# Designs tried in a protein design run: peptides against a protein of PDB entry 3V4L. Part 183

Target 1, 386 residues: chain A of PDB entry 3V4L
Amino acid sequence: GQPLAKDKVALLIGNMSYWEHPKLKAPLVDVYELTNLLRQLDFKVVSLLDLTEYEMCNAVDEFLLLLDKGVYGLLYYAGHGYENFGNSFMVPVDAPNPYRSENCLCVQNILKLMQEKETGLNVFLLDMCRKRNDYDDTIPILDALKVTANIVFGYATCQGAEAFEIQHSGLANGIFMKFLKDRLLEDKKITVLLDEVAEDMGKCHLTKGRQALEIRSSLSEKRALTDPVQGAPCSAEALVRNLQWAKAHELPESMCLKFQCGVHIQLGFAAEFSNVMIIYTSIVHKPPEIIMCDAYVTDFPLDLDIDPKHANKGTPEETGSYLVSKDLPKHCLYTRLSSLQKLKEHLIFTVCLSYQYSGLEDTVEEKQEVNVGKPLIAKLDMHRGL

## One batch from the design tools (peptide; made by RFdiffusion4, then SolubleMPNN)

Design b2_p20_1_s3 (from b2_p20_1, 10 letters changed)
Fold by OpenDDE base, seed 3:
Structure b2_p20_1_s3 (fold): chain B 386 residues (1-386), chain A 20 residues (1-20)
Amino acid sequence: as target 1 above (386 residues)
Amino acid sequence: SVEPQRFYGTDNEIVFLDTR
């Protein structure tokens, strides 16, 4: 019979905004496009950008809570990385220069923990460099992995080689994701799918002799990312998993704010990633005696590190939101919250209405405080230990 | 600073590659 997944869960991490290392650009597009493809494959997807070491550890711990016997687990990482002694290290955005294994997440440690969950399939897609880090002489003592015959690694590059992204003025994928996205929806054994991606990369003149896909697999069964999820969640664990995932993706409801002057503002929310939300405001009603009226958001929690110069933009693109701009209402003011994982409390902020009456030169201001609870990933309380 | 390597794209465009 066709293999069945008990469930399908993916964690996607894209690190770009490094503190002490070169900034990347393509992980934004790579994580977004892969999220949309995996959702079409009935994966529960958590998508996270720009994580610190602590935030990455917590994201992995929450991902492991979603794993159980016969669940398909997929980890994708795009960012800086290295490989020492056959162990892959993902580099957090707060990693020092030089970074070491103690500042990074070891993928083989994550694999060990996934094997303890008795997962049905373990897929790692590592879109990072695999060069040795000569500043880290630590030989990792890893426990022996179990023989589970359900492991697939897709490395964006060969051992000891670099992975690349194309430096464009616009949005571009990393080289691996450029080819992976075209085949990811195919009903094929995951190792066959990745082999076809390797052939497509091998035909590209840009990658020839610079980057080649490496597949490492122990997968003994014909398992595909297209494998259907086993029917109604019959177990208490499956219900908990579904509820936990749903909580991490719950947007605040749209609100209609009414000001004393008779202006009505629509406040709306959109998810770009599990830790990135766009707030938008629009004037839905204005009394005719009010000639000018602007509604802006302010007084955000300090933990979100929001620069007011980047808030309340006339376009989503001016906030750095290039991906969801087509799905957003037009003629709003837009604010991008890019670090929802840092939110310890409820998201409370102020909507300020500035307006002018016909025949008065002075501007009038009215303010309303808004509490939207914990949006998206902020419901997981990733910072409870700080 | 890893200098971005210059490569020719399909249309004689200079493509820069950044390393991850």
Scores: peptide ipSAE 0.262, ipTM 0.746, DockQ to the pose 0.026
Fold by OpenDDE base, seed 5:
Structure b2_p20_1_s3 (fold): chain B 386 residues (1-386), chain A 20 residues (1-20)
Amino acid sequence: as target 1 above (386 residues)
Amino acid sequence: SVEPQRFYGTDNEIVFLDTR
């Protein structure tokens, strides 16, 4: 029979906005496109951009809580990275220059913890450089990995080599994701799928002699990303996993705000990523005596570090939202919250209505406070130390 | 600043590659 997954869970991390390192661009597109493909494959996907060391650790810990016996786990990382002594290190956005192993997440440590869960499949897709870091002399004493089958590494490049992204004037993928996305939905054993991606990459003139996909596998079974999720009965652990995932993906409900002047505002919410939300406002009713009115969102929690100059834009693209803009309602004001993982409290903000009556020169303001609870990833309370 | 490596594409397009 076709193999069954008990469940399918993916964590996707894209680091771009480094503090002390060159900024990247393609991880935005790579994480977004991979998220949409894995959702079509019935994966529970957590997608996160621009994580600190602490935030990456917490995201991995929450991902490991979703893993159990016979669950398929997929970790994708796009960002800066290095490899020392066969250990792969993912570089957080707050990593110092130079970075060391103590500032980074070791993938082999994550693998060890995944092996303890008796997962049905473990897939690591590492879209980062594999150069040695000469500033890190630490030999990680990794405890011996258990001799488990069903592990697959897809490295975007060979040992000691670089992974690349294309500088384009528009949205572009990294080199690995450019080829991976075209095959990811194929009903093939995951190692066969990755071998075909390696052949496609090997035909590309940009990558010849610079970047080649490396596959490391202990996969002794025919497992595919297309393998169906096992139906009911759900175990108690499956119910807990489903509830935990649902919390990380719950958007606030759309609200209709009514002001004393008789203006009605629609307030809506959209997810770009698990830690990135778009707020949009629109005027849905205006009394005829009001000649002009605008609805602004303001007074956000300080933990979100929202610059008012980047809030209340006439287009999603002006907020930095290039991917979800087609799915958003038109003729709104848009605000992008890009760091929901930093939210410790409820998302409380003010909707400010500025309006003018016919024949009055003075603008009038009305304000309404809105509490939407903890949206998306903020429900996981990643700031609570385990 | 690691300067992006300049490569000529097949169509004489200059493609810049950034390293991850």
Scores: peptide ipSAE 0.261, ipTM 0.751, DockQ to the pose 0.027
Fold by OpenDDE base, seed 4:
Structure b2_p20_1_s3 (fold): chain B 386 residues (1-386), chain A 20 residues (1-20)
Amino acid sequence: as target 1 above (386 residues)
Amino acid sequence: SVEPQRFYGTDNEIVFLDTR
């Protein structure tokens, strides 16, 4: 019979905005497209961009809280990485140059912790380089893995090789995700699916002799990403898991703000990722005596490090949001909050209405403070230890 | 800094690959 998953949970991390390393571009697209595909597969997806070491550790800890007996766990990582002595290291955005194992997350440590949860399936999709880091002579003493026969590694490249992304002027995937996305929805054993992806990648002239998918598996059962989730949550733990995931993906409700001048503003929120939210404002009512009015968002918490030059844009693309623009309402001002994991307090900001009356040259301003609580991933308090 | 590798696409377009 087809196996049942008790639940399906995915953590997707895309690191691109490195401080001390070359910036990447494709992890944005890769995480976004994979998120949408895994959602169609009934995965609970946490999608995170540009995490520090501390933030990555906390994201993994929160992911592990969503895992339990018979749950399918999928970890995807796109970013810089290395492999020393068969250990895969994911490089955080704040990693020094050169980075070492003490600055990075070891995937095999995460696997150990997933095995302690008695998961039904553990899938690692590592879209990173597997070159040796010659600056890291540390041999991590890893505890022996349990024999669980439910492990699949999809490496974007061979051992000791590089993983690549195409420099394009527009949105482009990394090489691995370009081929993975075309097959991910197929009702096949995950190792068979990845083998077909490897064949498709092997036909590409750009990757031939440079990048090849490697599959490492210990999977005794015919498990697929398409395997149905077991129906109603039968355990208290499953209910808690569903509530924790839902909490981490709750958007603020859309608000209608009324100003003293009689202007009404719609304030709306959209999730691009679990840690990336777009705020949009639109004028929904304007008195006829007001000839011009604009609604700006300002006075954000300092922890979000929002550059005012990238706020209040006439298009989502001008904020750096290239993916969600089709799903957003038109004719708004847009602001992208890309670091919601850094939010220690409630998201409090000011909506500033600037307007002009007919026959007056001077602009008038009215301000209203808005408290939207902790949006999305900010509800997990990923900074509780700082 | 790993220099982006230059490849020729099928149409003689120079494709740059960044390393991850």
Scores: peptide ipSAE 0.230, ipTM 0.726, DockQ to the pose 0.027
Fold by OpenDDE base, seed 1:
Structure b2_p20_1_s3 (fold): chain B 386 residues (1-386), chain A 20 residues (1-20)
Amino acid sequence: as target 1 above (386 residues)
Amino acid sequence: SVEPQRFYGTDNEIVFLDTR
């Protein structure tokens, strides 16, 4: 019969905004496009940008809580990385220069933990460099992996090589995602799909002799990302998984704020990623005696590290949101919250209405505090232990 | 601006590749 997944869960991490390393760009696009494709494949997707070591560990722990017997688990990582002695290390954004294994997440350790969950399929898509790190002489003593015959690694590059992204004037994918996205929806065994992606990369003149996809697999069964999810969640664990995922993707409800001057503001929320939310404000009613009015958001929790210079923009793109701008309402002020995983408390902020009456030169301000609880990934309390 | 680490031209187009 056709293989069934008990459920399908993906963790996607894109690290770009490194503190001590070159900044990347393509992981933003790669994680976003892969998220949309995996959602079409009925994956529960957690998508996270710019994680510290601690945040990456917690994201992996939360991902492992979503895994269970017969569940398909997919981990995608785009960012800096290295490979020493056949062990792959994902580099967090706070990693020192030079980084070492103690500052990084070992993929083979994650695989060990995934095997303990008795998963139906384990897919790793590692869109990072596989060069040796000569500053790290640590040989990880890994316990022997179980023989589960359900493991697939898709490496964006061959052993000892670099993975690349194309620097365009605009948004572009990494080389691996550029080819992967065109085939990801195909109803093929995952290793066959990745082999076709490898052939497509091999035909590209840019990629030829620089980057080649490597597939490492023990997958003995015909498993595909298209494999249907087994029907309604019958187990307590499946219910918990569904609730946990839903909790991590719950947006605040849109609000209509009424000010004393008679101005009405619509406050709305959109998810770009599981840890990235856009707040937008619009004037929905203005008394005729008010000639100008703007609704600003301010006084965010310090944990979010919101630069006021990037808040309250006339376009989503001016906030650094290039991907979801088509789905956002027009004629708003936009603010991008890019670090929701840092939020320890409820998201409380101020909506400030600045307005001017006809025939008065002075601007008047009214303020309302808004509490939206814990949006998106902030509901998982990933910071538990600091 | 992150300076592109490597410069590769194909078909007279200059493509900058950043390493991950």
Scores: peptide ipSAE 0.261, ipTM 0.742, DockQ to the pose 0.026

Design b2_p20_1_s4 (from b2_p20_1, 9 letters changed)
Fold by OpenDDE base, seed 4:
Structure b2_p20_1_s4 (fold): chain B 386 residues (1-386), chain A 20 residues (1-20)
Amino acid sequence: as target 1 above (386 residues)
Amino acid sequence: SVEPRRYFGTDNEIAFLDER
């Protein structure tokens, strides 16, 4: 019979905004597109951009809490990375230059922890370089992996090689994701699917001899990403998993704010990623005596590091949101919160209405404080212990 | 030593990916 997944869970990490290393672009698009594809495959997807070492550790810990016996686990990483002695290291955005294993997350350690959960399938998609880091002489003493025969590694490149992204004037995928996305929905054994992706990369004149997919697998069963999830959650653990995932993806409800002047503002929220939210404001009612009015969001928690220069924009793109603009309401002011994992407290901010009456030159301001609780990933409290 | 990193391709290489 077709194998069943008890559940399907994915953690996608895209690191781009490195402090001490060259900035990347493709991980933004790659994580977004892969999120949408995995959602069509009934995966519970946590998608995170620009994580520090501590934030990456917490994201992995929360991902491991969603794993259990017979659950499919998928980890995707796009960013800087290296491979020393057959160990793959994901580089956090706060990693020093040069980085070492002590500053990075070892994928094989994550695999060990996934094996302890008795997962049905472990898929690692590593869209990073696999060059040796000569500044790191540390040999991690890894415990022996269990023989689970349910492991698949898709490396975007060969051992000792580099992974590339194509520098477009616009949004472009990394080379690996460009070919992966075209096949990801196919009902094929995951190793067969990845072999077909490797063939497609090998046929492309741009990638031929520059980047080749490497597949490393120990997969004894015909398991596919298309494998159906087992019906209604029969276990307390499956219920907890569903609740934890739902909690991490709960948007604030849209609000209608009423000001004393009689202006009504619609405040709305959209998720770009699990840690990235767009706030949008629109004027839904204006008294005829008010000739001009604008609704700004301000006074955000300092932990979010919101640059006012990128807040309250007339387009999502001016905030740095290039992916969800088609799905957002038009004629709003937009603000992008890109670091929701840093939120220690409730998201409290001010909606400031600036308006002008007919025949008065002076602008009037009214303010309302809004508390939307902990949106999206902020509910997981990824800063517990700092 | 060049640190292990993702690299940007060149713009001239891109034009050939969209035409296929």
Scores: peptide ipSAE 0.031, ipTM 0.631, DockQ to the pose 0.026
Fold by OpenDDE base, seed 3:
Structure b2_p20_1_s4 (fold): chain B 386 residues (1-386), chain A 20 residues (1-20)
Amino acid sequence: as target 1 above (386 residues)
Amino acid sequence: SVEPRRYFGTDNEIAFLDER
């Protein structure tokens, strides 16, 4: 019979805003597009941008809690990275220059932990450089991996080579994701699918001799990303897994705020990523005696590092949200919260209504505090140790 | 030190990737 997945879980990490390293752009688009494709494949997807070392460790730990016997696990990483002695290291955004293995996450350590969960399939898609880091003399003593015959690595580039992104003025994929996205939905054994992606990349004149996909696999079974999820969750562990994933994806409910002046504001929320949320405000009712009114969001928790100059924009694009802007209501004020993993407490903020009456020159302000709890990834308390 | 970096292609290299 066709293999069944007990469940399908993916962790996607895109690191771009490095502190001590060159900033990247492609991981934004790559993580977003891959998230949408994997959701169409019935994956439970956690998508995270710009993680510190500590935040990456916690994201991996939470991902491992979603894994169990016969679950398909997929890890995608787009960012800076290196490979020493056949070990792949993902570089967090807070990594020093030069970085070492002690500042980075070893993919083979994650694989070991996935094998302990008795997963049905382990897929690693590593969209990073594979050059040796000569500043890291650490020889990782990795324990021998179990013979599980269910491992697939798709490396965006060859051993010792670079992965490329193209600097566009607009949104562009990395080279690996550009070819992967066109085939990802195909009902094929994952190694066959990746081999076709490798051929497509190899036919491109720009990538030929610069970047080539490497496939490393021990996959003995015909497993595909299209494999159906096994029916109703029969175990307590499956229920817990579903609840954990649901917590990481729960948006606040839309609110209708009523001000004393008779203005009604709708407050809405949209997820761009598991750690990135857009808040939008719209005026749904205005008394005729009020000629002008705007609803601003202010007084965010300091942990979110929200610059007021980037809040309350007339378009989603002015917030840096180019991907979900089409799905948002028009004629709102928009604010992008890009670091929800940093939120220690409930998301409490102020909605400030500024308005003017007909025949009065002075603006009036009314304020309401809003508590929306812990949105999205903030429910996982990824900062409990800081 | 050549840090292991994702290489940034030029705008001219993009136009060529999007035309295919």
Scores: peptide ipSAE 0.031, ipTM 0.622, DockQ to the pose 0.027
Fold by OpenDDE base, seed 1:
Structure b2_p20_1_s4 (fold): chain B 386 residues (1-386), chain A 20 residues (1-20)
Amino acid sequence: as target 1 above (386 residues)
Amino acid sequence: SVEPRRYFGTDNEIAFLDER
């Protein structure tokens, strides 16, 4: 019969905004597009941008909690990385320069933990460089992996080589994602799909001799990303997994705020990623005696590090939101919260209405505090050290 | 030593990839 997945879970990490390293661009687009494709494949997707070492560890731990017997697990990483002695290291945004294994996440350690969950399939898609880090002489003593015959690695590049992103003035994929996205929905064994992606990369004049996909697999079964989720009654574990994923993707409800001057504001929320939310405000009612009014959001929790210069923009793009702008309502002020994983408490902020009456030069302000609870990934309390 | 990192392609490399 066709293989069935008990469930399908993906963790996608895109690191771009490095503190001590060159900033990247492609991981934004790569994580977003891959998220949308994996959702079409009935994956539960957690998508995270710009994680510190601690936040990456917690994201992996939360991902491992979603894994169980017969579950398909997919980890995608786009960012800086290296490979020493056949071990792949993902570089967090807070990694020092130079970074070492002690500052990075070892993919083979994650694989070990995934094997302990008795997963049905383990897929790693590593869109990072595989050069040796000469500043790290550590030989990881990895415990022997179990012989599970359900592992697939898709490396964006060959061993000792570089992975590229295209430097455009606009939004562009990394080279790996450019070819992967065109085939990802195909009903093929995952290793066959990746081999076809490798052929497509090899036919491209730009990538030929610069970047080649490497596949490592022990996959003995015909498993595909298209394999249907088993519709059997939700085990307690499946219910917990569904609830945990739903918690990580719960948006605040849209609010209608009424001010004393008679202005009504619609406050809305949109998810760009599991840790990135857009707040938008719109004037839905204005008394005729008010000639101008704007609704600003301010007084965000300090943990979110919101620069007021990038808040309350007339377009989503001016906030750095280029991907979801088509799905957002028009004629709003937009604010992008890009670090929801840092939120320890409820998201409390102020909506400030600035307005002017006809025939008065002075602007009047009214303020309302809004508590939206813990949005999206902030519900997982990723800051509680185990 | 070249730090292990993602590298940027050129704008000309994109144009060729987007023309397909």
Scores: peptide ipSAE 0.026, ipTM 0.595, DockQ to the pose 0.026; fails the geometry check
Fold by OpenDDE base, seed 2:
Structure b2_p20_1_s4 (fold): chain B 386 residues (1-386), chain A 20 residues (1-20)
Amino acid sequence: as target 1 above (386 residues)
Amino acid sequence: SVEPRRYFGTDNEIAFLDER
């Protein structure tokens, strides 16, 4: 019969805003597009941008809680990385210069933990460089992996080589994601799908001799990303997994705020990623006596590091939100919360209405405090260990 | 030191990959 997945879970990490290293751009687009494709494949997707070492460890731990016997696990990483002695290291955004293995996450350690969960399929898509780090002489003594015939590595590049992203004036994919996205929905064994992606990269005159996909697999079964999920979650573990994922993806409900002056504001929320949310405000009703009014959001929790200069923009793009702008309502003020993983408390903020009456020179302000609880990934309390 | 970096392709020719 066709293989069935007990469930399908993906963790996608895109690191781009490095503190001590060159900033990247492609991980934003790569994680977003891959998220949308994997959702069409009935994956439960956690998508995270710009994680510290601690936040990456916690994201992996939460991902491992979603894994169980016969579950398909997919880890995608886009960012800086290196490979020493056949071990792949993902570089967090807070990694020092130079970084070492102690500052990075070893993918083979994650694989070991996934094998302990008795997963049905383990897919690693590593969109990072595979050069040796000459500043890291540590030979990791990795524990022996279990012999499982269910592992697939798709490396964006060859051993000892670099992965590239394209500098466009606009948003562009990394080289690997550009070819992967065109094939990802195909009903093929995952190793056959990746081999076709490797052929497409090899036929392209721009990537030929610059970057080549490497596939490493022990996969003995015909498993595909298109494999259907086994029926309604009837196990207690499947229900817990579904609830845990749903909690991490719950947006605040849209609110209608009413001010004393008779102005009504719509407050809305949109997810860009599991840790990135857009808040938008719009004036939905204005008394005719009020000639001008604006609704600003302010007084965010300090742990979110929200710069007021980047809040309350006239377009999503001015906040750095280029991907979801088409799905957002027009004629709002927009604020992007890009670090929801840092939120320790409830998201409490102030909505400030500034307005002017006809024939009065002075602006009037009214304020309302809003508590929206813990949005999206903030429900997982990824900081409980600090 | 060649830091293990994800590199930007500087070649303007890679822009033609999006037009297909």
Scores: peptide ipSAE 0.028, ipTM 0.635, DockQ to the pose 0.027

